Peptides against a protein of PDB entry 3B8E. Designs and how they scored, part 119

Target 1, 230 residues: chain A of PDB entry 3B8E
Amino acid sequence: PFLIFIIANIPLPLGTVTILCIDLGTDMVPAISLAYEQAESDIMKRQPRNPKTDKLVNEQLISMAYGQIGMIQALGGFFTYFVILAENGFLPIHLLGLRVNWDDRWINDVEDSYGQQWTYEQRKIVEFTCHTPFFVTIVVVQWADLVICKTRRNSVFQQGMKNKILIFGLFEETALAAFLSYCPGMGVALRMYPLKPTWWFCAFPYSLLIFVYDEVRKLIIRRRPGGWVE

## One batch from the design tools (peptide; made by RFdiffusion4, then SolubleMPNN)

Design b1_p19_5_s2 (from b1_p19_5, 14 letters changed)
Fold by OpenDDE base, seed 2:
Structure b1_p19_5_s2 (fold): chain B 230 residues (1-230), chain A 19 residues (1-19)
Amino acid sequence: as target 1 above (230 residues)
Amino acid sequence: LELLKKIGELALKYAEELK
């Protein structure tokens, strides 16, 4: 997200405090919860892998898969960001290069895509309005990511949801997201303005996409053991 | 970590410019 902010010179889509809330609040508990996941039913049926050759290949493939998932997460966040700004009059193309004028306190006549002039204060309200839904979008996408990370090969439907700690992690993420989004004072303290409840659903297509992608990936792995998808 | 550090530094600069 931050790289796109620099390269495209768009208004800041995700604040630093919001990033910290993701890294420390929403990612930590799920990561810990995965340590308590039950072993896959097929692990004991696999022959011992060569730790030198098979680990390197597996690390590359895992890195690629997580990289792809991370890209989908970022796309989901940016989609929400662009939708919010478009609803406020700023079309995506108009945002390119706008950061310099957007962040200038002395410019109070920044025009949107429809010729409406925006004061500095109004622009910052819109910017901070984007931070919360971007955060929530990441949380919703992380639901799918956490669920798919339970297994490497087995379908989620085969493995089931037996890990109570993981389930607790999902609820904790959701509760934290709701708290940060709706608790009074969060706009002042964290620059996270209140979110309309409808924005929670904006990420659902991306969450579903990740889920379907991983289930298809795992299906391919089960049908073709030792393929490049492992 | 370096990327995060750069992000942090830029964020701090941005926060200072906002002040």
Scores: peptide ipSAE 0.000, ipTM 0.273, DockQ to the pose 0.027; fails the geometry check
Fold by OpenDDE base, seed 3:
Structure b1_p19_5_s2 (fold): chain B 230 residues (1-230), chain A 19 residues (1-19)
Amino acid sequence: as target 1 above (230 residues)
Amino acid sequence: LELLKKIGELALKYAEELK
């Protein structure tokens, strides 16, 4: 999000404090919970890795975790961001290069895509209104991400949801998201204005997409071992 | 991965063109 903020010179889509809440709050317990996941049913049928040649973390795993899933998460967040700004009169094309004028406190006549003028205070309200939905979108997408990370090859339906710590992690991140979204004072403290409940559902298509994508990927791996999809 | 990189690059390029 911050890279796109710099490159595209758009209004800040996600606040720094919100990013820290994702990295340290919502993601930590779920990530730890994966250490307690039951081994895949077929793990003992696999050939042992060669400790001298096979890395625990390979390029394919890094690419899957940070490249593919991370990109889909970012797209989900940005989708929510652009929808909110469009509802407030700022079309995506108009946001490009707007940051300089957007962040200038002395410019109180920034025009939206429809010629409506916005004061600095009004612009910042809209910006901070985007932070909370972006954050919640990431959390909702992370539900799917955490679930798909339970297994490397087996379907989630084959593995099941037996890890109580993982389930706790899902509740923890959701509770934290709700707290940050609706607790009084979060607008001042974190620049996260209250979220309309409807925005929780904006991420659901992306979570479903991630889930379906990974299940299809795992299915292909099971049917074609050693394929490019691994 | 290459496809996602390509999509990302296209998205970035599109974002740059929209400036």
Scores: peptide ipSAE 0.000, ipTM 0.227, DockQ to the pose 0.060; fails the geometry check
Fold by OpenDDE base, seed 4:
Structure b1_p19_5_s2 (fold): chain B 230 residues (1-230), chain A 19 residues (1-19)
Amino acid sequence: as target 1 above (230 residues)
Amino acid sequence: LELLKKIGELALKYAEELK
């Protein structure tokens, strides 16, 4: 998100506070919970990993986690961002390069895609209105990400949801997201304005897509062991 | 990249359905 903000010079899609809430709040407990995940049902039937040749974290895992899944997650957030801004009159194409004028407090006549002029205050309201839905979108996508990370090969349906700490993590991150979104004063304190309940559903297609993608990937791995998808 | 494109297309379609 921040890289696209820099490269495309768009209005800030995700605030620093929201990033910190993701990194420290919503991601920490779920990530720790994976350490308590039960081994895959077939893992003990496999030959031991060769510690000299088989890296625990290999390029494939990095590519999957940070390359593919991370990009899908970012796209989910940006989708929500662009939808909100478009609903407020700023089409995605118009946002390109707009950051400089957007962040200038002395410019009070920034035009949207429809010629409506926006004051600095109005622009910051809509920007901060994007932060909360973006954050919530990330949380919703993280549900799928956390669930798919439970296994490398087995389907989630085969592995099941037995990790109570993981389940707790999902509730914790959701509760935190709800707190940050709806608690009075969060708009002033954290620049996170209240979220319309409908925005919680904006990320669901992406969560589903991540889930389906990973299940298909795992299915391919099971059918074609040693493939490039592994 | 193709997957990303498909996701983008799906996202756009969903955005259109939300209008």
Scores: peptide ipSAE 0.000, ipTM 0.206, DockQ to the pose 0.230
Fold by OpenDDE base, seed 1:
Structure b1_p19_5_s2 (fold): chain B 230 residues (1-230), chain A 19 residues (1-19)
Amino acid sequence: as target 1 above (230 residues)
Amino acid sequence: LELLKKIGELALKYAEELK
């Protein structure tokens, strides 16, 4: 998000505080929960890895896969961001290069795509209104990410959802997202303004996409052991 | 998530070693 913010000079889609809430609040418990996940049912059936050849290739492939998932997550967040700004009159094309004027407190006549003038305060409200849905979007896509990370090869349907700590992690991150989104004072404290409940659903297609992507990936791995998809 | 998973795994390993 920050790279696109710099490159495209768009209004900040995700605040630093929100990023910290993701990294420290929503990611830690789920990640710890994965440490308690039961071993894959097929782990004992795996042939011994060649430590010289298989490790490096596998680490690169895993890194690429996680990188791709991360990109899909970011796309989900940006989708939500652009939708919110478009609903407020700022079309995506109009946002390009707007950051300088957007962040200037002395400019109180920034026009949206429809010629409506926005004061600095109004713009910042809209900007901060984007932060919460972006955060929630990340949480929703993280549901899929966490679930798919339970296994490397087995389908989630094969592994099941027996890890109570993982379920707790999913609940915790969702509860935290709800708390940060709707608790009074969060707008002032964290620049996270309340969002409409409908914004929770904006990420669902991306969450599903991540899930399907990983299930397909795992299916390919199962069908072609030792392939480049591992 | 992978880094955090690794940290979690390490933490658990250490916790087990401390028992």
Scores: peptide ipSAE 0.000, ipTM 0.196, DockQ to the pose 0.014

Design b1_p19_5_s3 (from b1_p19_5, 14 letters changed)
Fold by OpenDDE base, seed 3:
Structure b1_p19_5_s3 (fold): chain B 230 residues (1-230), chain A 19 residues (1-19)
Amino acid sequence: as target 1 above (230 residues)
Amino acid sequence: LELLIEIGKKALEYAKELK
């Protein structure tokens, strides 16, 4: 989010305090919970890794985690951001390069895509209205990400949902997201204005997409061992 | 981690400027 904010010069899509809440709050317990995941049913049938040549973290794992899944998560957040701004009169193409004027307190006549003028205060209300839905979108896609990370090769349906700590992590991140979205004072403290309940559903297609994508990937790996998809 | 800290610092500065 922050890189796109700099490169495209768009209004800030996600507050930096919110980013810290994702990295240190919502994602921490889920990530730790993976250490308690039961081994895959086929793990004892695999050849042991060579400790001298085989890395625990390989290029394929980095590409999967950060290159593919991370991009889908970012797209989910940006989709929510662009929808909110479009509903407020700012089409995606109009946002390109707008940051300079958007963040200027002395410019009170920034035009939207329809010629409506926006004061600085009005613009900041819309910006902060985007932060909470973007955050919640990330949490919702993290549900799918955490679930798919349970296994490397087996389907989630083969592995099951037996890890109680992982289930607790899903509830914890959801409860934290609800707290940050609806607790009084979060608009002042975190620049996160209250979220309309309907925005929780905006991320569901992306969460489903992540889940389906990974299940298909795992299916391909099971059918074609040693393929480029591993 | 350093990148996250730097992003966090810039964020806090930006949040302070918005008060």
Scores: peptide ipSAE 0.005, ipTM 0.270, DockQ to the pose 0.027; fails the geometry check
Fold by OpenDDE base, seed 2:
Structure b1_p19_5_s3 (fold): chain B 230 residues (1-230), chain A 19 residues (1-19)
Amino acid sequence: as target 1 above (230 residues)
Amino acid sequence: LELLIEIGKKALEYAKELK
């Protein structure tokens, strides 16, 4: 998100405080919960790892987890960001290069895509209105990410949802997201303005996409062991 | 995490410059 902010010179899509809430709040409990996941049903049928030749986490696994899934997560967040700004009169193309004027307090006549002039205060309200739904979008996408991380090869339907700590983590993420989004004073304290409940659903297509993508990947791995997708 | 911390610091510096 921040790289796109710099490269495209768009208004800030995700605030620093929001990023910290993701890293420390929403990601921590789920990550810990994965330590309590049950072993895959086929794990004992695999050859022991050779510690001299086999990395515990290979570059391919890293590339898939942080590259592909992370890219889909970022796309989900940016989709929500662009939708909100478009609803407020700022089309995606118009946002390119706008940051300089957007962040200038002395410019109170920044035009949107329809010729409406926006004061600095109005622009900042819209910017901070984007932070909360971007955060919530990440949380919703993380539901799918956490669920797919339960297994490497087995389908989630084969493994099931028996880890009570993981289930608790999903509820904790959701509760934290709701708290940060709707608790009075969060707009002042965290620059996270309240969002409409409908914005929770904006990320669902991307969450579903991640889930389907990983289930297909795992299906391919089961049918063709040793493939490039493993 | 280090990258995020660095981004966070830069963003805070930028926010201070705006103030």
Scores: peptide ipSAE 0.005, ipTM 0.272, DockQ to the pose 0.026
Fold by OpenDDE base, seed 4:
Structure b1_p19_5_s3 (fold): chain B 230 residues (1-230), chain A 19 residues (1-19)
Amino acid sequence: as target 1 above (230 residues)
Amino acid sequence: LELLIEIGKKALEYAKELK
């Protein structure tokens, strides 16, 4: 998110506070919960990892986590961001390079894609209106990410949802997201304006995509052991 | 999805203009 903000010079899609809420709030308990996940049913049938040659974190894992899944998550967040801005009159093409004028408090006549002029205050309201739905979108896609991270090879349907701490983590991150989104004063305190309940569903296609993608990946791994997808 | 595709296309166009 922040890299695209810099490269494309778009209005800030995800605020620093929301990033901190993700990194420290919503992701922490779910990530810890993975340490309590049951071993895959076939893990003890596999040869032990060679600690000298087989890295715990290899290029494939980095590629999957940050290169593939992370990119899908980012796309989900940006989708929500662009939809909200488009609904407020700012089409995606118009946002490119707009940051400089957007963040200038002395410019009170920034035009949207339809020629409507926006004051600095109005622009900041719509920007902060994007932060909360972007945050919630990340939480929703993180549900899928957490679930797919339960296993490396087995389907989630084979592994099941037996980790009570993981389930608790999913509820905790959702409750935190709801609290930050709807608690009175969060707009003033955290620059997180309340979101319409419909925005919770905006990320569902991406969450489903992540889930389906990973299940297909795991299916390929099971059918073709030692493939490049592993 | 259409919006994402359009955004992707526009981002690619913008990236070409920066080069």
Scores: peptide ipSAE 0.000, ipTM 0.268, DockQ to the pose 0.057; fails the geometry check
Fold by OpenDDE base, seed 1:
Structure b1_p19_5_s3 (fold): chain B 230 residues (1-230), chain A 19 residues (1-19)
Amino acid sequence: as target 1 above (230 residues)
Amino acid sequence: LELLIEIGKKALEYAKELK
């Protein structure tokens, strides 16, 4: 998000506080929950890792985790961001290069795509209104990310959802997202303004995409062991 | 997430060693 904010000079799609809420609030409990996940049914059938040749973190893993899945997550967030801004009169093309004027408190006549003038205060309300749905979008895609991280090779349907701590983690991150989104004072404290319940669904296609993508990936790995997709 | 998972795993391993 921040890279696109710099490159495209768009209004900030995700605030720093919101990022911290993701990293420290919603991700920690789910990540810890994965430590309690049952071993894959086939883990003992795998050859021992060669510590001299096989890295725990290899370029393929980095590419998968941060390059592919991370990009899908970011796309989900940006989709929500652009939809919200479009509903408020700011079409995606109009947002390009707008940051400088958007962030200038002395400019109170920034026009939207329809010629409506926006004060600085109004613009910041809309910006912060985007932060919460972006955050919620990340939480929703993280459901899929957490679920797919249960296994490296087996399908989630083969592994099942027996980890009660993981289920608790999914509940906790969702409850935290709801709390941060709807609790009074969060707009002032965290710049997280309330969102319409419909915004929760904006990420669902991307969450499904992540899930399907990983299930297909795992299917390929099962069919072709030692492939580049591993 | 992977980093957090790794930290969580190490923490759990450490906790097991302390028992």
Scores: peptide ipSAE 0.000, ipTM 0.217, DockQ to the pose 0.014

Design b1_p19_5_s4 (from b1_p19_5, 13 letters changed)
Fold by OpenDDE base, seed 5:
Structure b1_p19_5_s4 (fold): chain B 230 residues (1-230), chain A 19 residues (1-19)
Amino acid sequence: as target 1 above (230 residues)
Amino acid sequence: LELLKEIGKLAAEYAKKLK
């Protein structure tokens, strides 16, 4: 998200507070919950890893976590961001290079894609209105990420949802997201303005995409052991 | 680390603009 902000010079899509809430708030309990996950049914049928040649974190795992899944998460957040700005009159093409004028307090006549002029205060309200839905989008895609991380090879349907700590983590991150989004005063204190309940659904296609993608990946691994997808 | 440094700089600039 931050790289696109620098390269494209668009208005800030995700605030510092929202980043901290993701890194420290929504991810901690889910990550700890994975330590309590049951072993896959086939784990004892696999050959032991060679500690000299086989790294625990291989290039394939890094590519999946940061290159593929992380990219889908970022796309989900940016999709929500662009939809909100488009609904407020700022088309995606018009946002390119707009940051300089957008962040200038002395420019009160920034035009949208339809020629409407926006004051600095109005622009900042719209910007902060994007931060909360972006955050919520990340939380919703994290549901899928956490669920797919339960297994490396078996389908989630084979593993089941027996880990009560993981279920608690999903509720905790959702409750935190709802609290930060709807608690009175969060707009002033954290620059997280309330979002319409409909914005929660904008991330669902991306969560489904992550889930389907990983289930297909795991299916390929089960059918073709030792392939490039492992 | 560079990304964190840039985020930190941006956060610091934003914090300065909010005072």
Scores: peptide ipSAE 0.000, ipTM 0.236, DockQ to the pose 0.027
Fold by OpenDDE base, seed 2:
Structure b1_p19_5_s4 (fold): chain B 230 residues (1-230), chain A 19 residues (1-19)
Amino acid sequence: as target 1 above (230 residues)
Amino acid sequence: LELLKEIGKLAAEYAKKLK
């Protein structure tokens, strides 16, 4: 998100404090919960890895986690960001290059896509209104990420949802997201303004996409062992 | 490295504007 902010010179889609809330708040307990996941039913049928040649984290896993799934997450966040700004009069094309004027407190006549002038204060309100929904969008897609990370090869339907700590993690991250989004004073403390409940649903298509994508990937791995998708 | 420096600079500038 921050790279796109720099490259495209758009208003900041996700604040630094919000990123810290993701990395230290919502991601921590879910990630730890994976340590308590049961082994896959076929784990003992797999050949032992060669510790000298086979890394635990290989290029394929990195490509999957940071390249593919991470891109879908970012796309979900940016979708929410662009929808909110469009509803406030700023079409995506108009946001390109706007950052310099957007962040200038002395310019109080920044025009939207419809010719409405926005003061600095008004622009910052809408910007901070984007931060919370972007954060919530990430949490919603992380539900799918956490669930798909339960297994490397088996379907989630084969593995089941037996890890009570993982289930607790899903509720914890959701409760924390709700707390940060709706608790009084969070707008002042964290620059996270409250969001309409409807914004929670903006990420659902992307969460479903991640889930379906990974289930298809795992299906391919089961049918073609040793493939490039493993 | 230049990109990282620019990221850091912009982040710092933004943080100053928010104070």
Scores: peptide ipSAE 0.000, ipTM 0.213, DockQ to the pose 0.029; fails the geometry check
Fold by OpenDDE base, seed 4:
Structure b1_p19_5_s4 (fold): chain B 230 residues (1-230), chain A 19 residues (1-19)
Amino acid sequence: as target 1 above (230 residues)
Amino acid sequence: LELLKEIGKLAAEYAKKLK
């Protein structure tokens, strides 16, 4: 999100506080929970990793984590961001290069895509209104990300949802997201304004996409062992 | 940027459907 903020010079899509809430709040328990995941049913049928040649973090893993899944997650977040801004009169094309004027407190007549003028205070309300739904969007896509990370090769349907700590992590991150989104005073304390419940569903297509994509990938791996996707 | 434009179009379409 921050990279696109810099490159495209758009209004800040995800605040520092929300990033910290993701990195330290919602992601920690789920990540730890993966350490308690049951071994895949075929683990003993696989060749042992060669510690001299096979890196724990290889190019395929980096490609999956950052190049594929991470990009889909980012797309989900940005989708929510652009929807909210579009609903408030700022079409995506108009946001390009707008950051400089957007963040200038002395400019109180920034025009939206429809010629409506926005004061600095109004703009910041809209910006902070984007942060919470973006955060929630990330949490929703992280559900799928966590679930797909349970296995490397087997389908989630083959592995099942037996890791109680992982299930707890999913509830914890969701509860934290709800708390940060709806607790009174969060708008003042964290600049996280309450979101409409409908915004929780905005990310669902992307969460589903992540899940389907990974299941298809795993299916390909099972059908073509030693392929480039493994 | 082209990807962002495409996302933006989709977002705008979605926003229109929500109204």
Scores: peptide ipSAE 0.000, ipTM 0.226, DockQ to the pose 0.767
Fold by OpenDDE base, seed 3:
Structure b1_p19_5_s4 (fold): chain B 230 residues (1-230), chain A 19 residues (1-19)
Amino acid sequence: as target 1 above (230 residues)
Amino acid sequence: LELLKEIGKLAAEYAKKLK
């Protein structure tokens, strides 16, 4: 989010504090919960890793986590961001290069895509209105991400949802997201303005897309062992 | 909500095929 903010000179899509809430708040318990996941049924049929040559984190894992799934997550967040700004009169193309004028406190006549003038205060309200839905979008997408991370090869339906700590993690991150979104004072403290309940559903298609994508990937791996998808 | 319901149904059908 911050890289796109700098490169495209768009209004800030996600606040720094909100990013910290994701990295330190919502993601910690879910990540720890994976340590308690049951082994896949075929794990003992795999050759042991050579600790001298085989890295724990390989290029394929990095590509999957950051290059594929991470990009889909980012797209989900940015989709929510662009929808909110478009609903407020700022079309995506109009946002390109707008940051300089957007962040200038002395410019009170920034025009939207329809010629409506926006004061600095009004613009900041819209910006901070994006932060909470973007955050919640990431949390909703992280549900799918966590679930798909349960297994490397087996379907989630084969593995099942038996890890109670993982289930607790999903509830914890959701409860934290709800707290940060709706607790009084969060708008002032975190610059996260109240979330319309409809925005919780905005990310669901992306969450499903991640889930389906990974299930298809795992299916291909099971059918074609040793393929490039592994 | 309707899209989510349809998606949920599709996911459930897929889940049944994977069992």
Scores: peptide ipSAE 0.000, ipTM 0.229, DockQ to the pose 0.029

